# Ledger of designs, part 72: peptides against a protein of PDB entry 1Y0J

Target 1, 39 residues: chain A of PDB entry 1Y0J
Amino acid sequence: EARECVNCGATATPLWRRDRTGHYLCNACGLYHKMNGQN

## One batch from the design tools (peptide; made by RFdiffusion4, then SolubleMPNN)

Design b2_p29_7_s2 (from b2_p29_7, 14 letters changed)
Fold by OpenDDE base, seed 2:
Structure b2_p29_7_s2 (fold): chain B 39 residues (1-39), chain A 29 residues (1-29)
Amino acid sequence: as target 1 above (39 residues)
Amino acid sequence: EEEERRRRELERNRRLKERRRAEAEKAAL
């Protein structure tokens, strides 16, 4: 049903992002992933 | 006991993910 962040499970975010493999990340986790390369 | 261990691990992982999210939110100045 509702999209969720593959990292933290959040279902709401100001901006949905996608990782290099196409998984959906919330804005926060997407930024975290970008900054740290992984996780 | 195994269920409790699993629950504790899931909770720990949840807290870790939440901390990472919060840390990333801080980065979003």
Scores: peptide ipSAE 0.100, ipTM 0.630, DockQ to the pose 0.045
Fold by OpenDDE base, seed 1:
Structure b2_p29_7_s2 (fold): chain B 39 residues (1-39), chain A 29 residues (1-29)
Amino acid sequence: as target 1 above (39 residues)
Amino acid sequence: EEEERRRRELERNRRLKERRRAEAEKAAL
């Protein structure tokens, strides 16, 4: 039951984010997605 | 080889994305 980033598979992050569909993203992927629109 | 060129491009793009992610994370924290 380890949460993982749907984009990079990371299981640890300083801050969990979620995309518009509710999928979990690590902080890095969430920020990248936000700044660039897509990964 | 086309497959090797494709692999190199994918690796380049991966590294670029990882760098951008690191930059984004660094900028936010």
Scores: peptide ipSAE 0.093, ipTM 0.602, DockQ to the pose 0.032
Fold by OpenDDE base, seed 5:
Structure b2_p29_7_s2 (fold): chain B 39 residues (1-39), chain A 29 residues (1-29)
Amino acid sequence: as target 1 above (39 residues)
Amino acid sequence: EEEERRRRELERNRRLKERRRAEAEKAAL
């Protein structure tokens, strides 16, 4: 098992986030999505 | 070539996107 970001595939991040649908995002992707709406 | 131009543009956009992700992470931590 190894959690990975559904957006970039990263397996390590300072903070795991979740998108609106509950998928795991790395911190960077989560913030990017939050700020820009979408990838 | 148009295809090469498009490829370069896509690559540039990918790099910008990655940079912005890193900047967003840095700003939040």
Scores: peptide ipSAE 0.094, ipTM 0.596, DockQ to the pose 0.029
Fold by OpenDDE base, seed 4:
Structure b2_p29_7_s2 (fold): chain B 39 residues (1-39), chain A 29 residues (1-29)
Amino acid sequence: as target 1 above (39 residues)
Amino acid sequence: EEEERRRRELERNRRLKERRRAEAEKAAL
């Protein structure tokens, strides 16, 4: 098993985040989603 | 040509999103 960002597919990140639905996002995608919403 | 145009559009959007994500990460760290 390998966790991956549901947005970009990254498998490594300094900090795992989650979206409103509980899906895992890498740090960069989580911040991007917070600021801009969905991709 | 339609497939190539579609690929180019997706690539542009990908690069733009990746840049914005990197900028957001830099701003937060």
Scores: peptide ipSAE 0.097, ipTM 0.613, DockQ to the pose 0.035

Design b2_p29_7_s3 (from b2_p29_7, 14 letters changed)
Fold by OpenDDE base, seed 5:
Structure b2_p29_7_s3 (fold): chain B 39 residues (1-39), chain A 29 residues (1-29)
Amino acid sequence: as target 1 above (39 residues)
Amino acid sequence: EEEEKRKKELEKNREYKKKLEEEEEKKKK
């Protein structure tokens, strides 16, 4: 099974991140959330 | 068991993704 970004559904990323709830984000979405103060 | 734990984590993430999509759909309507 492949990991999936909970925000965009991406299955590949140079760096997996976690949101504040512990769910997986791709690098891009993780950075986006950090910048926008989301999750 | 470690593989099973990983599988369960992936499932939880997928379920959360669905909840987020539902919330976003509610915001659009």
Scores: peptide ipSAE 0.332, ipTM 0.749, DockQ to the pose 0.728
Fold by OpenDDE base, seed 2:
Structure b2_p29_7_s3 (fold): chain B 39 residues (1-39), chain A 29 residues (1-29)
Amino acid sequence: as target 1 above (39 residues)
Amino acid sequence: EEEEKRKKELEKNREYKKKLEEEEEKKKK
C-alpha cells in the first residue's frame, strides 16, 4: 500500500511530514500547514 | 506484524483524508 498526503493526495515527496494529529503530509503541504497554523 | 501495523496506519490516514474531503465539500455547499 502506498502512503498519500492527506491534504493533496501526493504519493511521492522528498520528505514525509506529520500533522498535529499524526497524519501524513507531503513536504510542501506540511510546510504550508506549519506556516499557516493549519493541520 | 510490522506490515500489519503499517497497513493499519495507512488505512487510518486514508480515512482521515476522506473526512477532510467531506468537510471541504460541505463548505462548498
Scores: peptide ipSAE 0.336, ipTM 0.751, DockQ to the pose 0.728
Fold by OpenDDE base, seed 4:
Structure b2_p29_7_s3 (fold): chain B 39 residues (1-39), chain A 29 residues (1-29)
Amino acid sequence: as target 1 above (39 residues)
Amino acid sequence: EEEEKRKKELEKNREYKKKLEEEEEKKKK
């Protein structure tokens, strides 16, 4: 099974991140959420 | 056991993604 970003579904990223609830985000979505306080 | 834990974590993430998609769809309608 492959990991995927819970926000955009991306399966590859230079850096996996986690949201506030501990679910996986790709680097792009992780940075976006950090900047805008989303999810 | 380590592989099973990884699979369970991936499953939880997929379930969470589905919940987010459902909430976004409900919010639009």
Scores: peptide ipSAE 0.243, ipTM 0.707, DockQ to the pose 0.734
Fold by OpenDDE base, seed 1:
Structure b2_p29_7_s3 (fold): chain B 39 residues (1-39), chain A 29 residues (1-29)
Amino acid sequence: as target 1 above (39 residues)
Amino acid sequence: EEEEKRKKELEKNREYKKKLEEEEEKKKK
């Protein structure tokens, strides 16, 4: 039942973020998506 | 109940991840 980033599959991150659909992203992927306007 | 809600959220998240992987594979190949 571990949480994982929907983009890269990471199970650990200093900060969990969410994409536009509300699904979990690790900090790195969340920042990347934010910068590129990715959903 | 709180644990059940968390499990359901995690399941939905995993299912969404699988859909994204399938879409990415379709774009790549």
Scores: peptide ipSAE 0.281, ipTM 0.726, DockQ to the pose 0.658

Design b2_p29_7_s4 (from b2_p29_7, 15 letters changed)
Fold by OpenDDE base, seed 4:
Structure b2_p29_7_s4 (fold): chain B 39 residues (1-39), chain A 29 residues (1-29)
Amino acid sequence: as target 1 above (39 residues)
Amino acid sequence: DEAARREEERRKNRELKEELERKKKKELE
C-alpha cells in the first residue's frame, strides 16, 4: 500500500501535506488548497 | 484550470490502480 494524494493520486512528492480532515496531499495540491480552499 | 487537470490525473490514477489490482489477483491465483 503506497501513500497517494487524495486530490491528484500522486504517489511521490517532495513534501507530504495534510488537509484539515487529515487526508494526505502532495506538496502541489496542499499549496493549491491553502490558496483556493478547493480542488 | 488546475482543478480540471488534477481531476483528470485522479481518474487516470484510479484506472491504473484497478489494473494493478487485477494483476495482483492473477499473480495470487
Scores: peptide ipSAE 0.036, ipTM 0.478, DockQ to the pose 0.039
Fold by OpenDDE base, seed 3:
Structure b2_p29_7_s4 (fold): chain B 39 residues (1-39), chain A 29 residues (1-29)
Amino acid sequence: as target 1 above (39 residues)
Amino acid sequence: DEAARREEERRKNRELKEELERKKKKELE
């Protein structure tokens, strides 16, 4: 079970993040989500 | 633009997964 970013489907990232609902985000999507509050 | 790119990547990822699932189903039959 390869972990995937729920936003972009990336399977590799320098740092896994989580959204407010606990879903895994890649570093890029996690930072974007934190900055903009949306995908 | 970043949102649109990520949504496109997400769409492509779903399409590829659905294609893979269809192939796996056909291989199992």
Scores: peptide ipSAE 0.037, ipTM 0.473, DockQ to the pose 0.042
Fold by OpenDDE base, seed 1:
Structure b2_p29_7_s4 (fold): chain B 39 residues (1-39), chain A 29 residues (1-29)
Amino acid sequence: as target 1 above (39 residues)
Amino acid sequence: DEAARREEERRKNRELKEELERKKKKELE
């Protein structure tokens, strides 16, 4: 139930991001996907 | 699909956590 990054399972991040479907990503995974043309 | 991949990863992470919790419970029993 605790918020976690759907990509890496991280439970803590300096900035939570969301994809278009509302999935939570940590800052690192969110930036990684954005940089690689992924949502 | 990237969303489907992420949902699968979330599912796998949950299953792994539940497995670890079951193992911990058995070790304490």
Scores: peptide ipSAE 0.035, ipTM 0.451, DockQ to the pose 0.108; fails the geometry check
Fold by OpenDDE base, seed 5:
Structure b2_p29_7_s4 (fold): chain B 39 residues (1-39), chain A 29 residues (1-29)
Amino acid sequence: as target 1 above (39 residues)
Amino acid sequence: DEAARREEERRKNRELKEELERKKKKELE
């Protein structure tokens, strides 16, 4: 039931983000997607 | 490749979850 990053499955992050579709990303994956537009 | 590394981590997490669900099913039987 713990929140997970849809990209890497991480359950812990200093900041939860969301992608354009509203899926939860960890801070690292969210920044990566924002910078590159893709995974 | 950072995307490839994260995809591998996602694959491993899916496999682990599927194993846990199989164990839960067997415990309920």
Scores: peptide ipSAE 0.035, ipTM 0.469, DockQ to the pose 0.041

Design b2_p29_8_s1 (from b2_p29_8, 18 letters changed)
Fold by OpenDDE base, seed 5:
Structure b2_p29_8_s1 (fold): chain B 39 residues (1-39), chain A 29 residues (1-29)
Amino acid sequence: as target 1 above (39 residues)
Amino acid sequence: VRDIDEPLSEEEIAIGKELLEQLEKKKAE
């Protein structure tokens, strides 16, 4: 039962984000992609 | 867990800007 950010490989984050295909991103990567339009 | 398509709140935008600034600063070092 381990989760990993598909972008940076982080296994811990204060807030997990999920893209439209169901992949998980850590908060930092999720915010980065959303704010820069790079999902 | 938050879906990526959900709009960011004003708080999340502020947090994101600060976080990105910190990361960019670290990368520049």
Scores: peptide ipSAE 0.384, ipTM 0.809, DockQ to the pose 0.478
Fold by OpenDDE base, seed 2:
Structure b2_p29_8_s1 (fold): chain B 39 residues (1-39), chain A 29 residues (1-29)
Amino acid sequence: as target 1 above (39 residues)
Amino acid sequence: VRDIDEPLSEEEIAIGKELLEQLEKKKAE
């Protein structure tokens, strides 16, 4: 299967994160959004 | 896979801070 970060388009990451609607974020984008109070 | 609503551990926060710092450095290039 293929996966892509909905924020930056990355297709590989050490840890995938998933938002409430099931979209995937790479670790970097996920952490960025969490630490800035956004999803 | 981690759900976005799950709270970050102290380790993840530390990693995140360093990661963001690195990203800002790259952005400044």
Scores: peptide ipSAE 0.384, ipTM 0.809, DockQ to the pose 0.478
Fold by OpenDDE base, seed 3:
Structure b2_p29_8_s1 (fold): chain B 39 residues (1-39), chain A 29 residues (1-29)
Amino acid sequence: as target 1 above (39 residues)
Amino acid sequence: VRDIDEPLSEEEIAIGKELLEQLEKKKAE
């Protein structure tokens, strides 16, 4: 399966995160959203 | 895979702060 961050388009990350709707975020974008609010 | 609503550990918070700091520096160029 191919996975892509819905925020930045990254296809690789040390830790995938999943938002409330089930979409995938790379670790960096996931942390960004948690610390600065959802976008 | 980690759910976004799960609380961040102290380590994740520290990593996140450093990451954001680096990104802000690059964007300020």
Scores: peptide ipSAE 0.392, ipTM 0.811, DockQ to the pose 0.463
Fold by OpenDDE base, seed 1:
Structure b2_p29_8_s1 (fold): chain B 39 residues (1-39), chain A 29 residues (1-29)
Amino acid sequence: as target 1 above (39 residues)
Amino acid sequence: VRDIDEPLSEEEIAIGKELLEQLEKKKAE
C-alpha cells in the first residue's frame, strides 16, 4: 500500500511526518503546519 | 518518520523556510 499525506494527498516525500493522532503528512505540509502553528 | 511534536533541528528549520518560500512563490503566480 501507498502512504498518503492527509493534507495534500502526496504519496512521495523525502521525509514523512506523523501528527498527534497518528496521521501522515508529507515533509512540506508537516513543516507548513508546524511553522504556522496549525497542526 | 518524524513525529510532529519533535522540535525541528536548525537544519530542518533552514530547509523548511526555503521550501515554504518556494511554495509561496508558486501560489502567487
Scores: peptide ipSAE 0.385, ipTM 0.807, DockQ to the pose 0.483

Design b2_p29_8_s2 (from b2_p29_8, 15 letters changed)
Fold by OpenDDE base, seed 2:
Structure b2_p29_8_s2 (fold): chain B 39 residues (1-39), chain A 29 residues (1-29)
Amino acid sequence: as target 1 above (39 residues)
Amino acid sequence: VKDIDEPLTPEEIELGLKELEELEKKKKE
């Protein structure tokens, strides 16, 4: 199985993150969202 | 996989900063 970051479309990351709705974010986008909110 | 609300470790932040920098490079290309 493969997943994609719902924000940037990345298919690989050192650490997958999951938002409050269950969507997957790459580590970078996850951090961005955490710091700035929805992108 | 970590939930977005979980506290970030210094190592995770460092890794994220590097990834963000790399993404910016790709966007400029």
Scores: peptide ipSAE 0.355, ipTM 0.781, DockQ to the pose 0.762
Fold by OpenDDE base, seed 1:
Structure b2_p29_8_s2 (fold): chain B 39 residues (1-39), chain A 29 residues (1-29)
Amino acid sequence: as target 1 above (39 residues)
Amino acid sequence: VKDIDEPLTPEEIELGLKELEELEKKKKE
């Protein structure tokens, strides 16, 4: 199966992240969300 | 996969900043 970042749609990342509700984020977006909250 | 609440390592931060920079550049195109 495939995976997409729910924020930017990226399908590849060096490190998948997951928010508190289980949505997948690429590393970059995950870091952004972690540091800034909701996009 | 890392949960967003997990602490960041310095290397993760550095990698993320570089990736964000790339995304910003693409977003400006």
Scores: peptide ipSAE 0.346, ipTM 0.777, DockQ to the pose 0.762
Fold by OpenDDE base, seed 5:
Structure b2_p29_8_s2 (fold): chain B 39 residues (1-39), chain A 29 residues (1-29)
Amino acid sequence: as target 1 above (39 residues)
Amino acid sequence: VKDIDEPLTPEEIELGLKELEELEKKKKE
């Protein structure tokens, strides 16, 4: 199985994050969304 | 995996800032 960040398409990250609707984000994009809001 | 609503640790923030900086560098390059 594989996973991709729904924001940037990254397939690897030191820490996967998940938004309220269940979408996966890489660590960087997850933090960006948390600080600045959805994209 | 961590949910967006979970609190961030200082180390997670530091790591994230470095990753974001790197991504922006490559985008500008």
Scores: peptide ipSAE 0.353, ipTM 0.784, DockQ to the pose 0.754
Fold by OpenDDE base, seed 3:
Structure b2_p29_8_s2 (fold): chain B 39 residues (1-39), chain A 29 residues (1-29)
Amino acid sequence: as target 1 above (39 residues)
Amino acid sequence: VKDIDEPLTPEEIELGLKELEELEKKKKE
């Protein structure tokens, strides 16, 4: 499997995050979205 | 994999902040 952050396109991260609709986000973008909402 | 609605640990926040800092660093030409 090859995963990619739907926000920044990163293919590697120390911790994959998943939004409410199942899209994958890298740790950084996941935290950003959690704190500020989906940009 | 963690759902974004799950509670964050202090260490997860610290790690994320470092990653975000690096991204902002790259953003500035």
Scores: peptide ipSAE 0.360, ipTM 0.785, DockQ to the pose 0.753

Design b2_p29_8_s3 (from b2_p29_8, 18 letters changed)
Fold by OpenDDE base, seed 1:
Structure b2_p29_8_s3 (fold): chain B 39 residues (1-39), chain A 29 residues (1-29)
Amino acid sequence: as target 1 above (39 residues)
Amino acid sequence: VKDIDEPLSEEEIKLGLELIKERERKKAE
């Protein structure tokens, strides 16, 4: 099974995050979205 | 996997701020 960050397309990350609608984000994009809004 | 609504630890906040800083730097270049 492959997973991709819906924001940047990364397929590997130290920590997967999941947004409010269930999309997967890499750690970096997840932190960015949480702290600074949509990228 | 961590949900985005889960509160960040102090370390995650520090990392997040650095990541945001880096992204803004790249945009400015």
Scores: peptide ipSAE 0.410, ipTM 0.815, DockQ to the pose 0.455
Fold by OpenDDE base, seed 2:
Structure b2_p29_8_s3 (fold): chain B 39 residues (1-39), chain A 29 residues (1-29)
Amino acid sequence: as target 1 above (39 residues)
Amino acid sequence: VKDIDEPLSEEEIKLGLELIKERERKKAE
């Protein structure tokens, strides 16, 4: 598949997350976005 | 895959706080 985090560019993560516009975020960035605002 | 609007479990919150803390420490440059 070659999925990539739109925030940090990571290509591997224990859990992929998806933002409201359908973009994929690694677990770390997804949690950061949810707990704060953006990054 | 989990949607960002899905509520977090207590464990996910715990992990998230640690990840945020770790990212701040790695900003050394």
Scores: peptide ipSAE 0.408, ipTM 0.816, DockQ to the pose 0.527
Fold by OpenDDE base, seed 5:
Structure b2_p29_8_s3 (fold): chain B 39 residues (1-39), chain A 29 residues (1-29)
Amino acid sequence: as target 1 above (39 residues)
Amino acid sequence: VKDIDEPLSEEEIKLGLELIKERERKKAE
Protein backbone atom coordinates (compact mmCIF):
# COMPACT_ATOMS: atom_id res chain seq x y z
CA GLU B 1 0.00 0.00 0.00
CA ALA B 2 0.97 3.63 -0.54
CA ARG B 3 -0.14 6.75 1.27
CA GLU B 4 0.27 10.41 0.38
CA CYS B 5 -0.20 13.62 2.36
CA VAL B 6 -3.20 15.44 0.89
CA ASN B 7 -1.55 18.77 1.67
CA CYS B 8 2.07 18.49 0.52
CA GLY B 9 2.19 15.17 -1.31
CA ALA B 10 4.77 13.60 0.98
CA THR B 11 4.80 9.81 0.82
CA ALA B 12 6.87 9.23 3.95
CA THR B 13 6.54 10.54 7.48
CA PRO B 14 7.40 9.38 10.99
CA LEU B 15 3.72 9.67 11.91
CA TRP B 16 0.63 9.82 9.72
CA ARG B 17 -2.21 11.98 10.92
CA ARG B 18 -5.84 11.98 9.83
CA ASP B 19 -8.29 14.88 9.74
CA ARG B 20 -11.96 14.68 10.71
CA THR B 21 -13.02 13.78 7.18
CA GLY B 22 -10.50 10.96 6.89
CA HIS B 23 -7.81 12.63 4.80
CA TYR B 24 -4.22 11.66 5.54
CA LEU B 25 -1.59 14.25 6.42
CA CYS B 26 2.10 13.84 7.11
CA ASN B 27 3.21 14.65 10.65
CA ALA B 28 4.29 18.19 9.79
CA CYS B 29 1.13 19.12 7.88
CA GLY B 30 -1.06 17.41 10.46
CA LEU B 31 0.48 19.41 13.28
CA TYR B 32 0.15 22.60 11.25
CA HIS B 33 -3.49 21.76 10.50
CA LYS B 34 -4.30 21.04 14.13
CA MET B 35 -2.66 24.19 15.44
CA ASN B 36 -3.93 26.57 12.74
CA GLY B 37 -7.19 24.89 11.71
CA GLN B 38 -6.22 24.67 8.03
CA ASN B 39 -3.66 23.12 5.71
CA VAL A 1 -1.92 6.92 12.64
CA LYS A 2 -3.19 9.64 14.96
CA ASP A 3 -6.46 11.47 14.49
CA ILE A 4 -6.39 15.27 14.56
CA ASP A 5 -8.68 15.25 17.59
CA GLU A 6 -6.16 13.40 19.72
CA PRO A 7 -4.37 15.68 22.19
CA LEU A 8 -0.72 16.54 21.67
CA SER A 9 2.01 15.77 24.16
CA GLU A 10 4.35 18.50 25.36
CA GLU A 11 6.98 17.13 22.99
CA GLU A 12 4.61 17.18 20.02
CA ILE A 13 3.62 20.79 20.75
CA LYS A 14 7.26 21.86 20.81
CA LEU A 15 7.99 19.97 17.59
CA GLY A 16 4.86 21.38 15.97
CA LEU A 17 5.91 24.96 16.63
CA GLU A 18 9.28 24.28 15.01
CA LEU A 19 7.71 22.58 12.00
CA ILE A 20 5.20 25.40 11.55
CA LYS A 21 8.03 27.94 11.66
CA GLU A 22 9.88 25.97 8.99
CA ARG A 23 6.81 25.73 6.73
CA GLU A 24 6.22 29.47 6.99
CA ARG A 25 9.86 30.15 6.16
CA LYS A 26 9.63 28.07 2.99
CA LYS A 27 6.47 29.90 1.92
CA ALA A 28 8.33 33.20 2.15
CA GLU A 29 11.08 32.01 -0.20
Scores: peptide ipSAE 0.354, ipTM 0.801, DockQ to the pose 0.526
Fold by OpenDDE base, seed 4:
Structure b2_p29_8_s3 (fold): chain B 39 residues (1-39), chain A 29 residues (1-29)
Amino acid sequence: as target 1 above (39 residues)
Amino acid sequence: VKDIDEPLSEEEIKLGLELIKERERKKAE
């Protein structure tokens, strides 16, 4: 299935991340989100 | 897929810090 980062719209990433509500983030946005608390 | 609550490895922490650094640099420009 197609997947898209809810923050930047990327459709490809070396590692998909998922927030607490189930939204998908690319690796970069996910790491940023985790370390800063937001996208 | 990794859940956001999963702890980061040393490598992920290093990458994350670098990404933050770069984003902050661009924001300041």
Scores: peptide ipSAE 0.424, ipTM 0.820, DockQ to the pose 0.448

Design b2_p29_8_s4 (from b2_p29_8, 16 letters changed)
Fold by OpenDDE base, seed 1:
Structure b2_p29_8_s4 (fold): chain B 39 residues (1-39), chain A 29 residues (1-29)
Amino acid sequence: as target 1 above (39 residues)
Amino acid sequence: VVDIDAPLTPEEIKLGLEEIEKLLKKLAE
């Protein structure tokens, strides 16, 4: 299987993050969502 | 994998900074 960031579609990241509903985000998008709460 | 609401650890901060520095380096080419 290949994990993908639900925000940008990236398939590789130094650190996978998981949002409040269980979706996977790359490090960059995860940090963005953590800080801002929405796209 | 880390949950979005988990507190940022020093290791995560370091990793994030390294990633940013790497990207900035690429943009400066």
Scores: peptide ipSAE 0.325, ipTM 0.767, DockQ to the pose 0.369
Fold by OpenDDE base, seed 5:
Structure b2_p29_8_s4 (fold): chain B 39 residues (1-39), chain A 29 residues (1-29)
Amino acid sequence: as target 1 above (39 residues)
Amino acid sequence: VVDIDAPLTPEEIKLGLEEIEKLLKKLAE
């Protein structure tokens, strides 16, 4: 499958994350969103 | 895949730090 981070556009990450609306984030961006609540 | 509201484990924190370090290194080049 071809997954893409909705925040930075990365297509590879050690751990895919999913936001509250079901969009995919790379590990780094997902952690950022978790901590800050926004991009 | 993990939901952002799931609690973080020490292993996930380690992976996150490694990924951030990688990105910062790219910016410094």
Scores: peptide ipSAE 0.331, ipTM 0.769, DockQ to the pose 0.619
Fold by OpenDDE base, seed 2:
Structure b2_p29_8_s4 (fold): chain B 39 residues (1-39), chain A 29 residues (1-29)
Amino acid sequence: as target 1 above (39 residues)
Amino acid sequence: VVDIDAPLTPEEIKLGLEEIEKLLKKLAE
């Protein structure tokens, strides 16, 4: 498989995060969404 | 993998900021 961030499309990250609907986010986008909500 | 709603420790926040800064630097190159 090829996991990718649903926000920016990155395929590599030091820490995968999962949003409230189960989608994967890279570390950076996950932190952004956590602090600012969906965007 | 961690859930987005999991609490962040001060150490995790620091590491996250470092990662963001690294990515921004790459985009500026």
Scores: peptide ipSAE 0.322, ipTM 0.765, DockQ to the pose 0.522
Fold by OpenDDE base, seed 3:
Structure b2_p29_8_s4 (fold): chain B 39 residues (1-39), chain A 29 residues (1-29)
Amino acid sequence: as target 1 above (39 residues)
Amino acid sequence: VVDIDAPLTPEEIKLGLEEIEKLLKKLAE
């Protein structure tokens, strides 16, 4: 149980998200990517 | 875990904002 956000490196989040290619994002980064696309 | 294309809920948005606030506080340290 050692997950890490591929965008910011966070290891804890209220809700893990997964992008279209299967990479894990923290809730904050996932929401950012959802609204703004890849960055 | 939820997929990025899943519909957003008010709860998810609130949790995201709270997380951002937490990060901002840490940066201010």
Scores: peptide ipSAE 0.334, ipTM 0.769, DockQ to the pose 0.598

## One batch from the design tools (peptide; made by RFdiffusion4, then SolubleMPNN)

Design b2_p30_1_s1 (from b2_p30_1, 16 letters changed)
Fold by OpenDDE base, seed 1:
Structure b2_p30_1_s1 (fold): chain B 39 residues (1-39), chain A 30 residues (1-30)
Amino acid sequence: as target 1 above (39 residues)
Amino acid sequence: DEEERRREEERRREELRRNREFAEELKKKE
């Protein structure tokens, strides 16, 4: 029911992000993916 | 292994707790 991070399953985050496909990521996972995308 | 699975579940549960606590902490700064 509640929104959750598709990567880690977190249901609470200070900032919801989305990946390239539009799936929701927590702030931490979103930043991780962003960093990996830059490399 | 059941013990390993329990440990993994516990670690995940702690990560989720820390994430929640961090989120609430940031909300308190608003």
Scores: peptide ipSAE 0.048, ipTM 0.517, DockQ to the pose 0.032
Fold by OpenDDE base, seed 5:
Structure b2_p30_1_s1 (fold): chain B 39 residues (1-39), chain A 30 residues (1-30)
Amino acid sequence: as target 1 above (39 residues)
Amino acid sequence: DEEERRREEERRREELRRNREFAEELKKKE
């Protein structure tokens, strides 16, 4: 199963996150959105 | 308006590119 980050397209990450709509984010993008109040 | 929609999609893609660059910097710290 090939999962990818909806923000950056990364297919590998130490931790998969999800946004408020349930889309998958890599750890880095998830943290980015958290820092900017987007998640 | 298809041209307006295209411009919105382009702005979104540019934002995602900037976000990706920041995210890649964070990934280097992981």
Scores: peptide ipSAE 0.051, ipTM 0.521, DockQ to the pose 0.045
Fold by OpenDDE base, seed 3:
Structure b2_p30_1_s1 (fold): chain B 39 residues (1-39), chain A 30 residues (1-30)
Amino acid sequence: as target 1 above (39 residues)
Amino acid sequence: DEEERRREEERRREELRRNREFAEELKKKE
């Protein structure tokens, strides 16, 4: 299975990130979560 | 019911498209 962002479902990103629990996030969602502390 | 579900799925597809376009733009700026 292809990796996908747990927040938006994107399967492609310039940089894969992970949240504190280890879930994969796309770059955009990872930065959003970092900025707001939550979804 | 089914129309609302279809509209929600369409909105989700548009969000995914915009996300992909943004990702392509980020790669171009690198």
Scores: peptide ipSAE 0.052, ipTM 0.522, DockQ to the pose 0.034
Fold by OpenDDE base, seed 2:
Structure b2_p30_1_s1 (fold): chain B 39 residues (1-39), chain A 30 residues (1-30)
Amino acid sequence: as target 1 above (39 residues)
Amino acid sequence: DEEERRREEERRREELRRNREFAEELKKKE
């Protein structure tokens, strides 16, 4: 099974990130949430 | 069960999307 971003559904990214709860996020969504203090 | 886990995962995904959408709406008002 292919990994996907829980926020946008992207299956490809330059860098996979993980939030505090262990969800996988693409680089863009991970940075977005981090910078906006979300999740 | 596996179906319950799938439903919980879906709810978590939707929460992330809603949070981003809300943030974007606030940003548009800025």
Scores: peptide ipSAE 0.058, ipTM 0.518, DockQ to the pose 0.076

